# Ledger of designs, part 25: peptides against a protein of PDB entry 3OAK

Target 1, 145 residues: chain A of PDB entry 3OAK
Amino acid sequence: DDLEQYLDEKILRLKDEMNIAAQLDIDTLNKRIETGDTSLIAMQKVKLLPKVVSVLSKANLADTILDNNLLQSVRIWLEPLPDGSLPSFEIQKSLFAALNDLPVKTEHLKESGLGRVVIFYTKSKRVEAQLARLAEKLIAEWTRP

## One batch from the design tools (peptide; made by RFdiffusion4, then SolubleMPNN)

Design b1_p12_1_s2 (from b1_p12_1, 5 letters changed)
Fold by OpenDDE base, seed 1:
Structure b1_p12_1_s2 (fold): chain B 145 residues (1-145), chain A 12 residues (1-12)
Amino acid sequence: as target 1 above (145 residues)
Amino acid sequence: MVEVTKTHELEE
């Protein structure tokens, strides 16, 4: 119906915005590596984060989020960066918290690749302990029979 | 940011 179509379009627009933000940050960091200019800082994802968290927290959007594979863009935001680092603490914390309230199923993990990325976060000793615990909690819930 | 040794392929 009209409402469902509106919600689909809303989520797909956000998905596009997230992908653009991720690419812009990658471009910034690649330029930083090429030029040695340490004043270049990737900030596009951080700027968009409040909007992402707001959408992910809305119960009435859960089905639309999952059906449109927004979790693929969440996975992209959690990917390692060109310099071999992970995204900011704030991005990790906010996304892990938001994911905890979504009814994520195995099929969503497969089509987004999110499961593999979150497992990665549980294995790295350089990840902050509190974030590793959040990641472990997600994996436990997603693998529960 | 947190330095890591593993990388993942970006799939858009």
Scores: peptide ipSAE 0.024, ipTM 0.634, DockQ to the pose 0.127
Fold by OpenDDE base, seed 4:
Structure b1_p12_1_s2 (fold): chain B 145 residues (1-145), chain A 12 residues (1-12)
Amino acid sequence: as target 1 above (145 residues)
Amino acid sequence: MVEVTKTHELEE
């Protein structure tokens, strides 16, 4: 219906925006590596983060989020950056918190690849302990029988 | 599940 279409379009637009933000940050960091210009800072994801969190927090969008595989874009945002660094603490914290309230199922994890990424955060020594615990909590929830 | 490999590619 009209509402479903509206919500789909909303989520798909956000998904596109997220993907663009991620790519722009990747491009920025690649250029930083190539040129040595330390003034180049990847900020596109951080700038978009409030909107992402806002959308992820809306209960009425949960099905649309999951059905449109927005979690794939969430996964992309959580992946290591070209220089091997991880996304900002704020991105990690906000996304893990938001994910905790979504009814994520195995099928969503598989189609998005999010499960593997979150497991990475439980194992990596580069991850802050607080965030590793959040990741562990997610894994625990997702692996429930 | 295994540890991730950096992708940054859409796999839908």
Scores: peptide ipSAE 0.025, ipTM 0.642, DockQ to the pose 0.114
Fold by OpenDDE base, seed 5:
Structure b1_p12_1_s2 (fold): chain B 145 residues (1-145), chain A 12 residues (1-12)
Amino acid sequence: as target 1 above (145 residues)
Amino acid sequence: MVEVTKTHELEE
């Protein structure tokens, strides 16, 4: 199916872009720590965020997103950074919101590791209350019978 | 996972 192949390629390209963005930001922050150069700012994920949110919000892409384990890249984007901080408020908020409408199943949570990471967000007192509530909502939805 | 200390501000 030409359409299915097109959608697979689209999602796989985004997945690659997300992984690259995450790694570039990590590299930037590590270099910032090593050199003390405060002009080094990690911006790659933020730049790509609108595209990620757009894709995650499209119902016609849901199966392709889940089948290609794009959620693994979402998980990577939510992981702590080299300085021990979480990603920006905007990244957390946007991703949690986008995940809310996706028909995520247990198998997707396991293969991506996303479930574990979101649970982490519900437990940390250093996470902003608003975002912790969003994370809790996701966990509640994912654990429903 | 690494212990989270704060929300990162460098991406904002």
Scores: peptide ipSAE 0.019, ipTM 0.590, DockQ to the pose 0.055
Fold by OpenDDE base, seed 3:
Structure b1_p12_1_s2 (fold): chain B 145 residues (1-145), chain A 12 residues (1-12)
Amino acid sequence: as target 1 above (145 residues)
Amino acid sequence: MVEVTKTHELEE
């Protein structure tokens, strides 16, 4: 119906915005590596984060979020960056918190690749202990029999 | 250790 179509379009627009933000940050960091210009700072994801968190926190959007594979864009935002660094603490914290409230199923993990990325965060020594615990909580919930 | 494949591609 009209509402379903509106919600689908809303989530698809956000996916596009998230993917663009991720690519712009990657481009910025690649240019930083190539030129040595340390004034280049990747900020596009951070700027968009409040909107992402707002959408992920809305219970009425859960089905639309999962059906449209928005988790793929979440996974992209969590991937290591060209300079070897991880996304900002705030991005990690906000996304892990938001994921904890979504009814994520195995099929969503497979189609998004999110499961393996979150497992990475449970094992990496570059991840803050607080965030590693959040990641472990997610994995425990997702692997429950 | 878990290896993650980086996509970083824009969705069509």
Scores: peptide ipSAE 0.023, ipTM 0.608, DockQ to the pose 0.099

Design b1_p12_1_s3 (from b1_p12_1, 6 letters changed)
Fold by OpenDDE base, seed 4:
Structure b1_p12_1_s3 (fold): chain B 145 residues (1-145), chain A 12 residues (1-12)
Amino acid sequence: as target 1 above (145 residues)
Amino acid sequence: MVEVTKTHELVE
């Protein structure tokens, strides 16, 4: 119906925006590495983060979020960057918090790859302890029988 | 998953 279509388009637009932001940041960091220009700062994801969090927090969008595999873009945002770093603390924290309120199922984890990346966050010694705990909470929730 | 070295707070 019209509402469903509207919501689908909304989420798909955000998904595109997220993917673009991620790629722009990757490009920025690659250029930073290549040129040594430390003035190059990857800010696209962090600029878009409030919108992402806002969308993820809306209960009426949950099904649309999951059905359109927005979690794939969330996964992309959580992946290590070209310099081997993880995304900012704020991105990690905000996304983990938002994910905690979504009715994520196994199928969504598989189609997005999100499960794998979050498991990484539980194991990596380079992740802040607070965020590792949030990741652990997610894994515990997702693996509940 | 690729091994990470740090958080990206220095460049983000």
Scores: peptide ipSAE 0.019, ipTM 0.598, DockQ to the pose 0.055
Fold by OpenDDE base, seed 5:
Structure b1_p12_1_s3 (fold): chain B 145 residues (1-145), chain A 12 residues (1-12)
Amino acid sequence: as target 1 above (145 residues)
Amino acid sequence: MVEVTKTHELVE
């Protein structure tokens, strides 16, 4: 119906914006490595984060989020960057918190690749302890019978 | 410009 179409378009627009933000940050960091210009700073994901959090927190958008594989874009935002770093503390914390309230199923994890990335966060020695605990909580929730 | 992004070093 009209409402479902509206919600699909809203989520697909956000998905596109998230993917663009991730690529722009990658391009910025690659250029920084190539040129040595330390004034080049990756900020696109951070700028978009409030909008992402707002959408992920809406209970009425949960089905649309999952059906359109927005979690693939969440996975992309959590992946390592060209300079060998992980995304900012704020991005990690906000995304883990938002994921905790979504009814994520096995099929969504397979479609997005999100499960493997979150497992990485439980194993890394450089991830902040509180974020590792949030990642552990997600894995426990997703793997219970 | 003030740096907005803080990252964690990936060591495996």
Scores: peptide ipSAE 0.022, ipTM 0.579, DockQ to the pose 0.060
Fold by OpenDDE base, seed 1:
Structure b1_p12_1_s3 (fold): chain B 145 residues (1-145), chain A 12 residues (1-12)
Amino acid sequence: as target 1 above (145 residues)
Amino acid sequence: MVEVTKTHELVE
């Protein structure tokens, strides 16, 4: 119906915005590496983060989020950057918290690749302890019978 | 940011 179509379009638009933000940050950091200009700062994901968190927190959007594979864009935001670093503490914390409230199923993890990335966060010794614990909590919930 | 060693996938 009209509402379902509206919600699909809303989520797909956000998915596109997230992918663009990620690519712009990658481009910025690649240029930083090539030129040595340390004044180049990747800020596009951080700027969009409040909107992402707001959408992920809406109960009425849960089915639309999962059906349209928005979690693929969440996975992209959690991936390592060109310099080998992980995204900011704030991005990790906010996304892990938001994911905790979604009814994520195995099929969503497979089609998005999110499960594999979150497992990485539980294993890395360089990830902040509190964030590793949040990642572990997600894995435990996603693998329970 | 946190330093790690892992290759990221291409963005859509």
Scores: peptide ipSAE 0.018, ipTM 0.583, DockQ to the pose 0.106
Fold by OpenDDE base, seed 3:
Formats: sequence, C-alpha cells, structure tokens
Structure b1_p12_1_s3 (fold): chain B 145 residues (1-145), chain A 12 residues (1-12)
Amino acid sequence: as target 1 above (145 residues)
Amino acid sequence: MVEVTKTHELVE
C-alpha cells in the first residue's frame, strides 16, 4: 500500500546516502595517503550518523530495514578503512547499540555480511574493550538456537 | 587476529 511504498523509498534513500558517505570517506583517506595532506579528514559518516541512528531506532521501520538489506550499508560503515583504522568510536557504539534492538535473523546476516564483521570486532585488539563486549553480546544473541 | 575482506558497494 501507500505507506509500505513510502517506507521502502525512505529506507532506500538512506541506504544510498550511507553508501555515498562511506565512499566519500574512503576517497578522502585514499587521497590523504597519496598526497600526505594530513588536513584531509573523513567526516561524512559522522555527519550522517544521527539520521542513521534515528531510523534504526524506529520499531515500525524494522521490517523495512531488514527487507531492503540496510544492514549491508551498516556493515560497510563498520569495515576497516584504507589507512588501516577502524570507524570512529561513536559510529561503532551507536551502530552496535542500534543492532541490539533489531530482530536480526540468519538470512539478514548472510545477505549483508554483517555477522563476519561483528565477529572481527570481538577478536581485534584495536577495538575498545567496551565495544568488543557489545559485539560479543550481538554474536551471542545471533547464534542462540 | 581476524581478517575481513573489504567489499564496498557502489552507489545504486
């Protein structure tokens, strides 16, 4: 119906915005590496984060989020960056918190690749202990029978 | 140590 179509379009627009933000940050960091210009700072994901968190927190959007594979864009935001760094502490914390409230199923983990990335956060020594614990909690919930 | 393959999506 009209509402379902509106919600699909809303999530797909956000998905595009997230992918653009991720690519712009990657381009910025690649240019930083190539030119040595340390004034180049990747800020596009951080700027968009409040909107992402707002959408992920709405219970009435859960089915639309999962059906449109928005978790693929969440996975992209969590991947290691070209300079070897991880996304900001704020991005990690906010996304892990939001994921905790979504009814994520095995099929969503497979189609997004999110499961493997979150496992990375449980094992990496570059991750803050607080966030590693959040990642471990997610994995425990997702692997329960 | 865990390695993750980077698979970034282009804008749709």
Scores: peptide ipSAE 0.020, ipTM 0.574, DockQ to the pose 0.094

Design b1_p12_1_s4 (from b1_p12_1, 4 letters changed)
Fold by OpenDDE base, seed 3:
Structure b1_p12_1_s4 (fold): chain B 145 residues (1-145), chain A 12 residues (1-12)
Amino acid sequence: as target 1 above (145 residues)
Amino acid sequence: MVEVTQTHELEE
């Protein structure tokens, strides 16, 4: 119906915005590496983060979020960056918190690749202990019998 | 080197 179509379009627009933000940050960091210009700072994801968190927190959007594989864009945002760094502490914290409230199922993890990325965060020594614990909590919830 | 969890899917 009209509402379902509206919600689908809303989530698909956000996916596009998230993917663009991720690519722009990657481009910025690649240019920083190539030129040595330390004034180049990747900020596109951080700028968009409040909107992402707002959408992920809305219970009425949960089905639309999962059905449209928005978690793929969440996974992309969590992947390591060209300079070897991880996304900012705030991005990690906000996304892990938001994921904790979504009814994520195995099928969603598989189609998005999110499971493998979150497992990485439970094992990496580059991750803050607080965030590693959040990642561990998610894995425990997703692997419950 | 960057640790890769899986291939990026940007622009796909």
Scores: peptide ipSAE 0.022, ipTM 0.584, DockQ to the pose 0.109
Fold by OpenDDE base, seed 2:
Structure b1_p12_1_s4 (fold): chain B 145 residues (1-145), chain A 12 residues (1-12)
Amino acid sequence: as target 1 above (145 residues)
Amino acid sequence: MVEVTQTHELEE
């Protein structure tokens, strides 16, 4: 129906925006590495984060989020950057919190690759302890019998 | 050894 179509388009637009933000940050950091210009800061994901959190937090969008594989873009946002760094503390914290409230199923983890990335956060010594615990909570929830 | 995932599979 009209509402369903509207919601699909909304989520698909957000996916596009998220992917663009991720790529722009990658480009910025690659340029930083190449030029040595330490004034170059990757800020696109951070700028878009409030919108992402807003969408992920809406219960009425859960099915649309999952059906359109928005979690693939979430996975991309969580991956290490070209300089080896991880996304900002706030990005990690906000996304883990949002994921905790979504009815994520095995099929969504497979099609997005999100499970593998979150497992990384449970193992990495570069991750803040509190965020590692959040990641562990997600894995425990997703692997429940 | 810690598994590191760096699969930047951005949609075209």
Scores: peptide ipSAE 0.020, ipTM 0.587, DockQ to the pose 0.095
Fold by OpenDDE base, seed 5:
Structure b1_p12_1_s4 (fold): chain B 145 residues (1-145), chain A 12 residues (1-12)
Amino acid sequence: as target 1 above (145 residues)
Amino acid sequence: MVEVTQTHELEE
């Protein structure tokens, strides 16, 4: 099926882009720590965020997103950074909102590790209350019978 | 203690 192949390629390209963005930001922050150069700012994820949100919001991409484990890249984007900080408020908010509309199943949570990370956001005192509530909502939805 | 995922597995 030409359409299915097209959609797979689209998601796999995005997955690759997300992983690259995450690694570049990590490298930037590590270099910042090593050199003390405070002008080094990690911006790759922020730059790519609109595209990520756009894709995650497309109903016709849901199956492709889940089948290709794009949620693993979402998990990576939500993980703490080398300096111990969390991704920006906007990244957290946008991703939590997008995840709320996806038909995420237990198998997807396990293969991506997303469940563990979102639980972290419900417990961490470093997370803003508004975002902690969004994370809690996701956990509640994912744990429903 | 809060479990923190700090291992970035950019594989796959």
Scores: peptide ipSAE 0.024, ipTM 0.608, DockQ to the pose 0.101
Fold by OpenDDE base, seed 4:
Structure b1_p12_1_s4 (fold): chain B 145 residues (1-145), chain A 12 residues (1-12)
Amino acid sequence: as target 1 above (145 residues)
Amino acid sequence: MVEVTQTHELEE
């Protein structure tokens, strides 16, 4: 129906925006590595984060979020950056928090690859302990019988 | 489980 279509389009637009933001940050960091210009700072994801969190927090969007595999873009945002660093603390924290309230199923984890990424956060020594715990909480929830 | 590598291609 009209509402469903509207919501789908909304989420798909956000998904596209997220992917673009991620790519722009990657490009920025690649250029930073290439040129040594330390003034180049990847900020596109951070700038978009409030909108992402806002959308992820909407209960009425949960099904649309999951059906349109927005979690794939979430996964992309959580992946290591070209310089080997991880996304900002704020991105990690906000996304983990938002994910905690979504009815994520195994199928969503598989189609998005999010499960593997979050597991990474439970094991990586580069991750802050607080965030590792949040990741662990998610894994526990997702592996719950 | 191996360490996550950067993968930004759509895999739907």
Scores: peptide ipSAE 0.023, ipTM 0.604, DockQ to the pose 0.112

Design b1_p12_2_s1 (from b1_p12_2, 5 letters changed)
Fold by OpenDDE base, seed 2:
Structure b1_p12_2_s1 (fold): chain B 145 residues (1-145), chain A 12 residues (1-12)
Amino acid sequence: as target 1 above (145 residues)
Amino acid sequence: VEVKNPFVLPEP
C-alpha cells in the first residue's frame, strides 16, 4: 500500500546515502594517502550517523530495514578503510547498539554479509575491548538455535 | 553507488 511504498523508498534512499558517504570517505582517505595532506579527514559517515541511528532505532521500520537489505550498507560502514584503520569508535558503538535491537535473522546475515564482519570485530586486536564484547554479544544472539 | 573498498569482506 501507500505506506509500505513510502517506507521502502525511505529505506532505499538511506541505503544510497550511506553508500555514497562510505565512498566519499574512501575517496578522502585515498587522497590523503596520495597527497600526504594530513588535514584531510573522512567525516561523511560520521555526519550521516545520527540519521542512520535514528532510522535503525524505529521499531516500525524494522521489517522494511531488513526486507530491503539495509544491513548490507551497515556492513559496508563497518569495513576497514583504505589506510587500514577501522571506522570511528562512535560509528562502531552506535551501529552495534542499533543492531542489538533489530530482529536480525540468518537470512539477513547471509544476504548482507554482516555476520562475517561482526566476527572480524570479535577477533581484531585493533578493536576496543568494550566493542569486541558488543560484537561477541551480537554473534551469540545470532547463533542461538 | 558501489563502494570500492579493498577490505570489503565478500558476501557468502
Scores: peptide ipSAE 0.033, ipTM 0.619, DockQ to the pose 0.555; fails the geometry check
Fold by OpenDDE base, seed 3:
Structure b1_p12_2_s1 (fold): chain B 145 residues (1-145), chain A 12 residues (1-12)
Amino acid sequence: as target 1 above (145 residues)
Amino acid sequence: VEVKNPFVLPEP
């Protein structure tokens, strides 16, 4: 189907863009560590975030998002950074909110590794209490029989 | 592109 193909291509392009943004931010922070240049700031994920949120919020894209394992890129965006920091508050908040509205199943958690990362956010002392609660809510929903 | 993150968790 033409529409299905178009939607797949759309999600796969976004997945690629997300992965590139994550790698560029990692490279920036690694360079900052290596050179000591504190003026180097990782901004690629933040710049792309509005587009990511827009896509994740569309109900008609849910199946395409899950089938193409876009959640793997979401997981990558939530992972700790080379300097030991976590993604910005806005990234965490936006992604947790978007995940709350997706029909995520166990198979999607396994193929993306997202479950393990979200559990991390429920236990980390570096995470804002508000976001830890959101992470806890997601885990509770995903583990319900 | 495959992201090479030093904090990537092992696959289950």
Scores: peptide ipSAE 0.033, ipTM 0.614, DockQ to the pose 0.526
Fold by OpenDDE base, seed 1:
Structure b1_p12_2_s1 (fold): chain B 145 residues (1-145), chain A 12 residues (1-12)
Amino acid sequence: as target 1 above (145 residues)
Amino acid sequence: VEVKNPFVLPEP
């Protein structure tokens, strides 16, 4: 099916863009640590965030998103940065909101590693209380009998 | 792209 193939390619392109953005931000922060240049700011994920949110919010893309393991890239975006800091508040908030509307199953959590990262957000004192509660909601829904 | 993040969790 031509439409199905088009949607697969669309999601795979976004997945690649997300991975590149994450790596560029990591590189920027590693350089900041090595040089002490505090003017170096990681902004690639934030710049791409509106596009990511737009795609994740489309019901007609849900199956394609899950089948192509886009959640692996979502997991990568949520992981701590080289200096131990977390991604921006807006990234966390937007991704948790988007995840809440996806029909995520156990198999998707296993293949992406997303479950373990979201559990981290329920435990960390570095996470805003509001976002910790959103993370808890997701875990509760994903662990339903 | 293989992201090299020291906090990357291993796949189960």
Scores: peptide ipSAE 0.032, ipTM 0.612, DockQ to the pose 0.538
Fold by OpenDDE base, seed 4:
Structure b1_p12_2_s1 (fold): chain B 145 residues (1-145), chain A 12 residues (1-12)
Amino acid sequence: as target 1 above (145 residues)
Amino acid sequence: VEVKNPFVLPEP
């Protein structure tokens, strides 16, 4: 119906925006590595984060989010960057918090790759302890019998 | 894109 279509398009647009933001940040950091220009700062994801969080927090969008594999873009945002660093603390914290309220199922984890990435956050020593705990909480929820 | 096992990390 019209509403469903509208919501699908909304999520798909956001998904595209997220992917673009991620790529722009990757490009920025690659250029930083290549040129040594430390003034190059990857900020596209951070700039878009409030919109992402807003969408992820809306209960009426949960099904649309999951059905359209927005979690793939969430996964992309959580992946290590070209310089080996992790996304900003705020991105990690905000996304983990948002994920906590989504009815994520195994099928969504499989199609997005999110599970593997979140597992990474439970194990990585580069992750802040509080965020590792949030990641652990998510894994516990997702693996609940 | 589907991951075979969403909870297994690739070998480092």
Scores: peptide ipSAE 0.027, ipTM 0.613, DockQ to the pose 0.126

Design b1_p12_2_s2 (from b1_p12_2, 6 letters changed)
Fold by OpenDDE base, seed 3:
Structure b1_p12_2_s2 (fold): chain B 145 residues (1-145), chain A 12 residues (1-12)
Amino acid sequence: as target 1 above (145 residues)
Amino acid sequence: VEVKNPFKLPEP
């Protein structure tokens, strides 16, 4: 119906915005590496983060979020960056918190690749302890029989 | 937009 179409379009627009933000940050960091210009700072994802969190927190959007594979864009945002760093602490914290409230199923993990990325966060020594624990909690929830 | 990340985790 009209509402379902509106919500689908809203989520698809957000996916595009998230993917563009991720690519712009990658481009910025690649340029930083190539030129040595340390004034180049990747901030596109951080700028968009409040909007992402707002959408992910809305219970009425859960089905639309999962059906449209928005979790693929969440996975992209969590991937390591060209300079070898991980996304900011705030991005990790906000996304893990938001994921904790979504009714994520195995099919969504497979479609998005999110499960493998979160497992990475449980093992990495570059991740803050509190976030590693949150990642571990998510994995435990997703692997429950 | 297709994002190409050089540190993308291996696919299964």
Scores: peptide ipSAE 0.040, ipTM 0.644, DockQ to the pose 0.607
Fold by OpenDDE base, seed 4:
Structure b1_p12_2_s2 (fold): chain B 145 residues (1-145), chain A 12 residues (1-12)
Amino acid sequence: as target 1 above (145 residues)
Amino acid sequence: VEVKNPFKLPEP
C-alpha cells in the first residue's frame, strides 16, 4: 500500500546515501594514502550518522529496515577502512546500540553479512573494550536458542 | 518446514 511503499522508498534512499557516504570516505582515505595529504579526512559517514541513527531508532521502520537489507549498509559502515583504521568510535557505538533494538534474525544476518563483521569486533584488539562488549552482547543475542 | 536454530550466525 501507499504507506509501505513510502517506507520502502525512504529506507532505500537512506541505504543509497549510506553506501555513497561509505564510498566517498573510502575514496578520501585512498587519496590520503596515495598523496600523503593528511588534511584529507573522511567525514561523510559521520555527517550522515545522525540521520542513520534516527531512522534505525524508529520502531515503525524495523520491518522495512530489515526487509530492504539496510543492515548491509550498516555492515559496510562497520568494515575496516583502506588505511586499516576502523570507523569512528561514535559510528561503532551508535550502530551497535541501534542494532540492539532491532529484531534481527538469521536471514538478515546472512543477507547483510553483518554477523561476520560484528564477530570481528568481538575479536579485534583495535576495538575499544566497551564496544567489544556491545558486539559480544549482540552476538549472544543473535545466537541464543 | 521447521527451523532448527533461527539464531544461527553465518559462518565467519
Scores: peptide ipSAE 0.027, ipTM 0.569, DockQ to the pose 0.080
Fold by OpenDDE base, seed 1:
Order: C-alpha cells, then structure tokens, then sequence
Structure b1_p12_2_s2 (fold): chain B 145 residues (1-145), chain A 12 residues (1-12)
C-alpha cells in the first residue's frame, strides 16, 4: 500500500546516504595517507549518525529496515578504515545499541554480512571493553536456538 | 554506491 511504499523509499534513501558517507570517509583517509596531511579528517558518517540512530530506533520501521537490508550499510559503517583504525567510539556505541532492539534473524545476518563484523568486535584488542561486551551480547542473542 | 574498503571481510 501507499504507506509501505513510502517506508521502503525512506529506508532505501537512507541506505544510499550511508553508503555515500562511508565512501567519502574512505576517500578522505586514503588522501590523508597519500599526502601526509593530518588535517584531513573523515566526518561524514559522524554527521549522518543522528539520522541513522533515529531511524533504527523506530519500531514501526523494523520490518522495512530488515527487508531492505539496511544492515548491510550498518556493516559497512563498522568495518575498519584504510589506516587500520575503527570507526569512532560514538558510531560503534550507537549502532550496537540500536541493533540490540531489532528483531534480527539469521537470514538478515547472512545477507548483510553483519554477523562476521560483530564477531570481529568481540575479538579485537583495539575495541573498548564496554563495546566488546555489547558485541558479545549481540552474538549471544543471534546464535540462540 | 559500491564502497571499496581494504578491510572488508571475505564473503561466506
């Protein structure tokens, strides 16, 4: 119906915006490495984060989020950057919190690749302890029979 | 947009 169509379009637009933000940050950091200009700072994901969190927190959007594989863009945002660093603490914290409230199923993890990325966060020594614990909580819930 | 991340995890 009209509402379902509207919600699909809303989520797909956000998905595109998230992917663009991720690529722009990658480009910025690649240029920083190439030129040695340490004044170059990747900020596109951080700027978009409030909008992402707002959408992920809405219960009425859960099915639309999952059906349109928005979790693929969430996975992309969590991946390591060209210099080997991780996304900002705020991005990690906000996304893990939002994921905890979504009814994520095995099929969504497979089509997005999110499961493997979150497992990485449970093992990495570069991740803050509190965020590693949140990642572990998610994995435990997703692998529950 | 296809994001090119050098640290992308291998596909299943």
Amino acid sequence: as target 1 above (145 residues)
Amino acid sequence: VEVKNPFKLPEP
Scores: peptide ipSAE 0.031, ipTM 0.625, DockQ to the pose 0.605; fails the geometry check
Fold by OpenDDE base, seed 2:
Structure b1_p12_2_s2 (fold): chain B 145 residues (1-145), chain A 12 residues (1-12)
Amino acid sequence: as target 1 above (145 residues)
Amino acid sequence: VEVKNPFKLPEP
């Protein structure tokens, strides 16, 4: 119906915005590496984060989020950057919190690749202990028999 | 837009 179509379009637009933000941050950091200009700071994901969190927190959007594979863009946001760094502490914390409230199923993990990325966060020495614990909690929930 | 990430985790 009209509402369903509206919600699909809303999520697909956000998905596109998230992917663009991720690519722009990658481009910024690559340019920083190439030029040595330390004033170049990747901020596109951080700027968009409040909107992402707002959408992910809406219970009425859960099905639309999952059906349109928005979790693929969440996975992309969690991946390491060109300089080897991870996304900001705030991005990690906010996304893990949002994921904790979504009814994520095995099929969504497979189609998004999110499971593998979250497992990475349970193993990485670069991840803050509290965030590693959040990642572990997610994995435990998703692998419940 | 497809994001090009050199540190992307391998797909199964």
Scores: peptide ipSAE 0.033, ipTM 0.641, DockQ to the pose 0.607

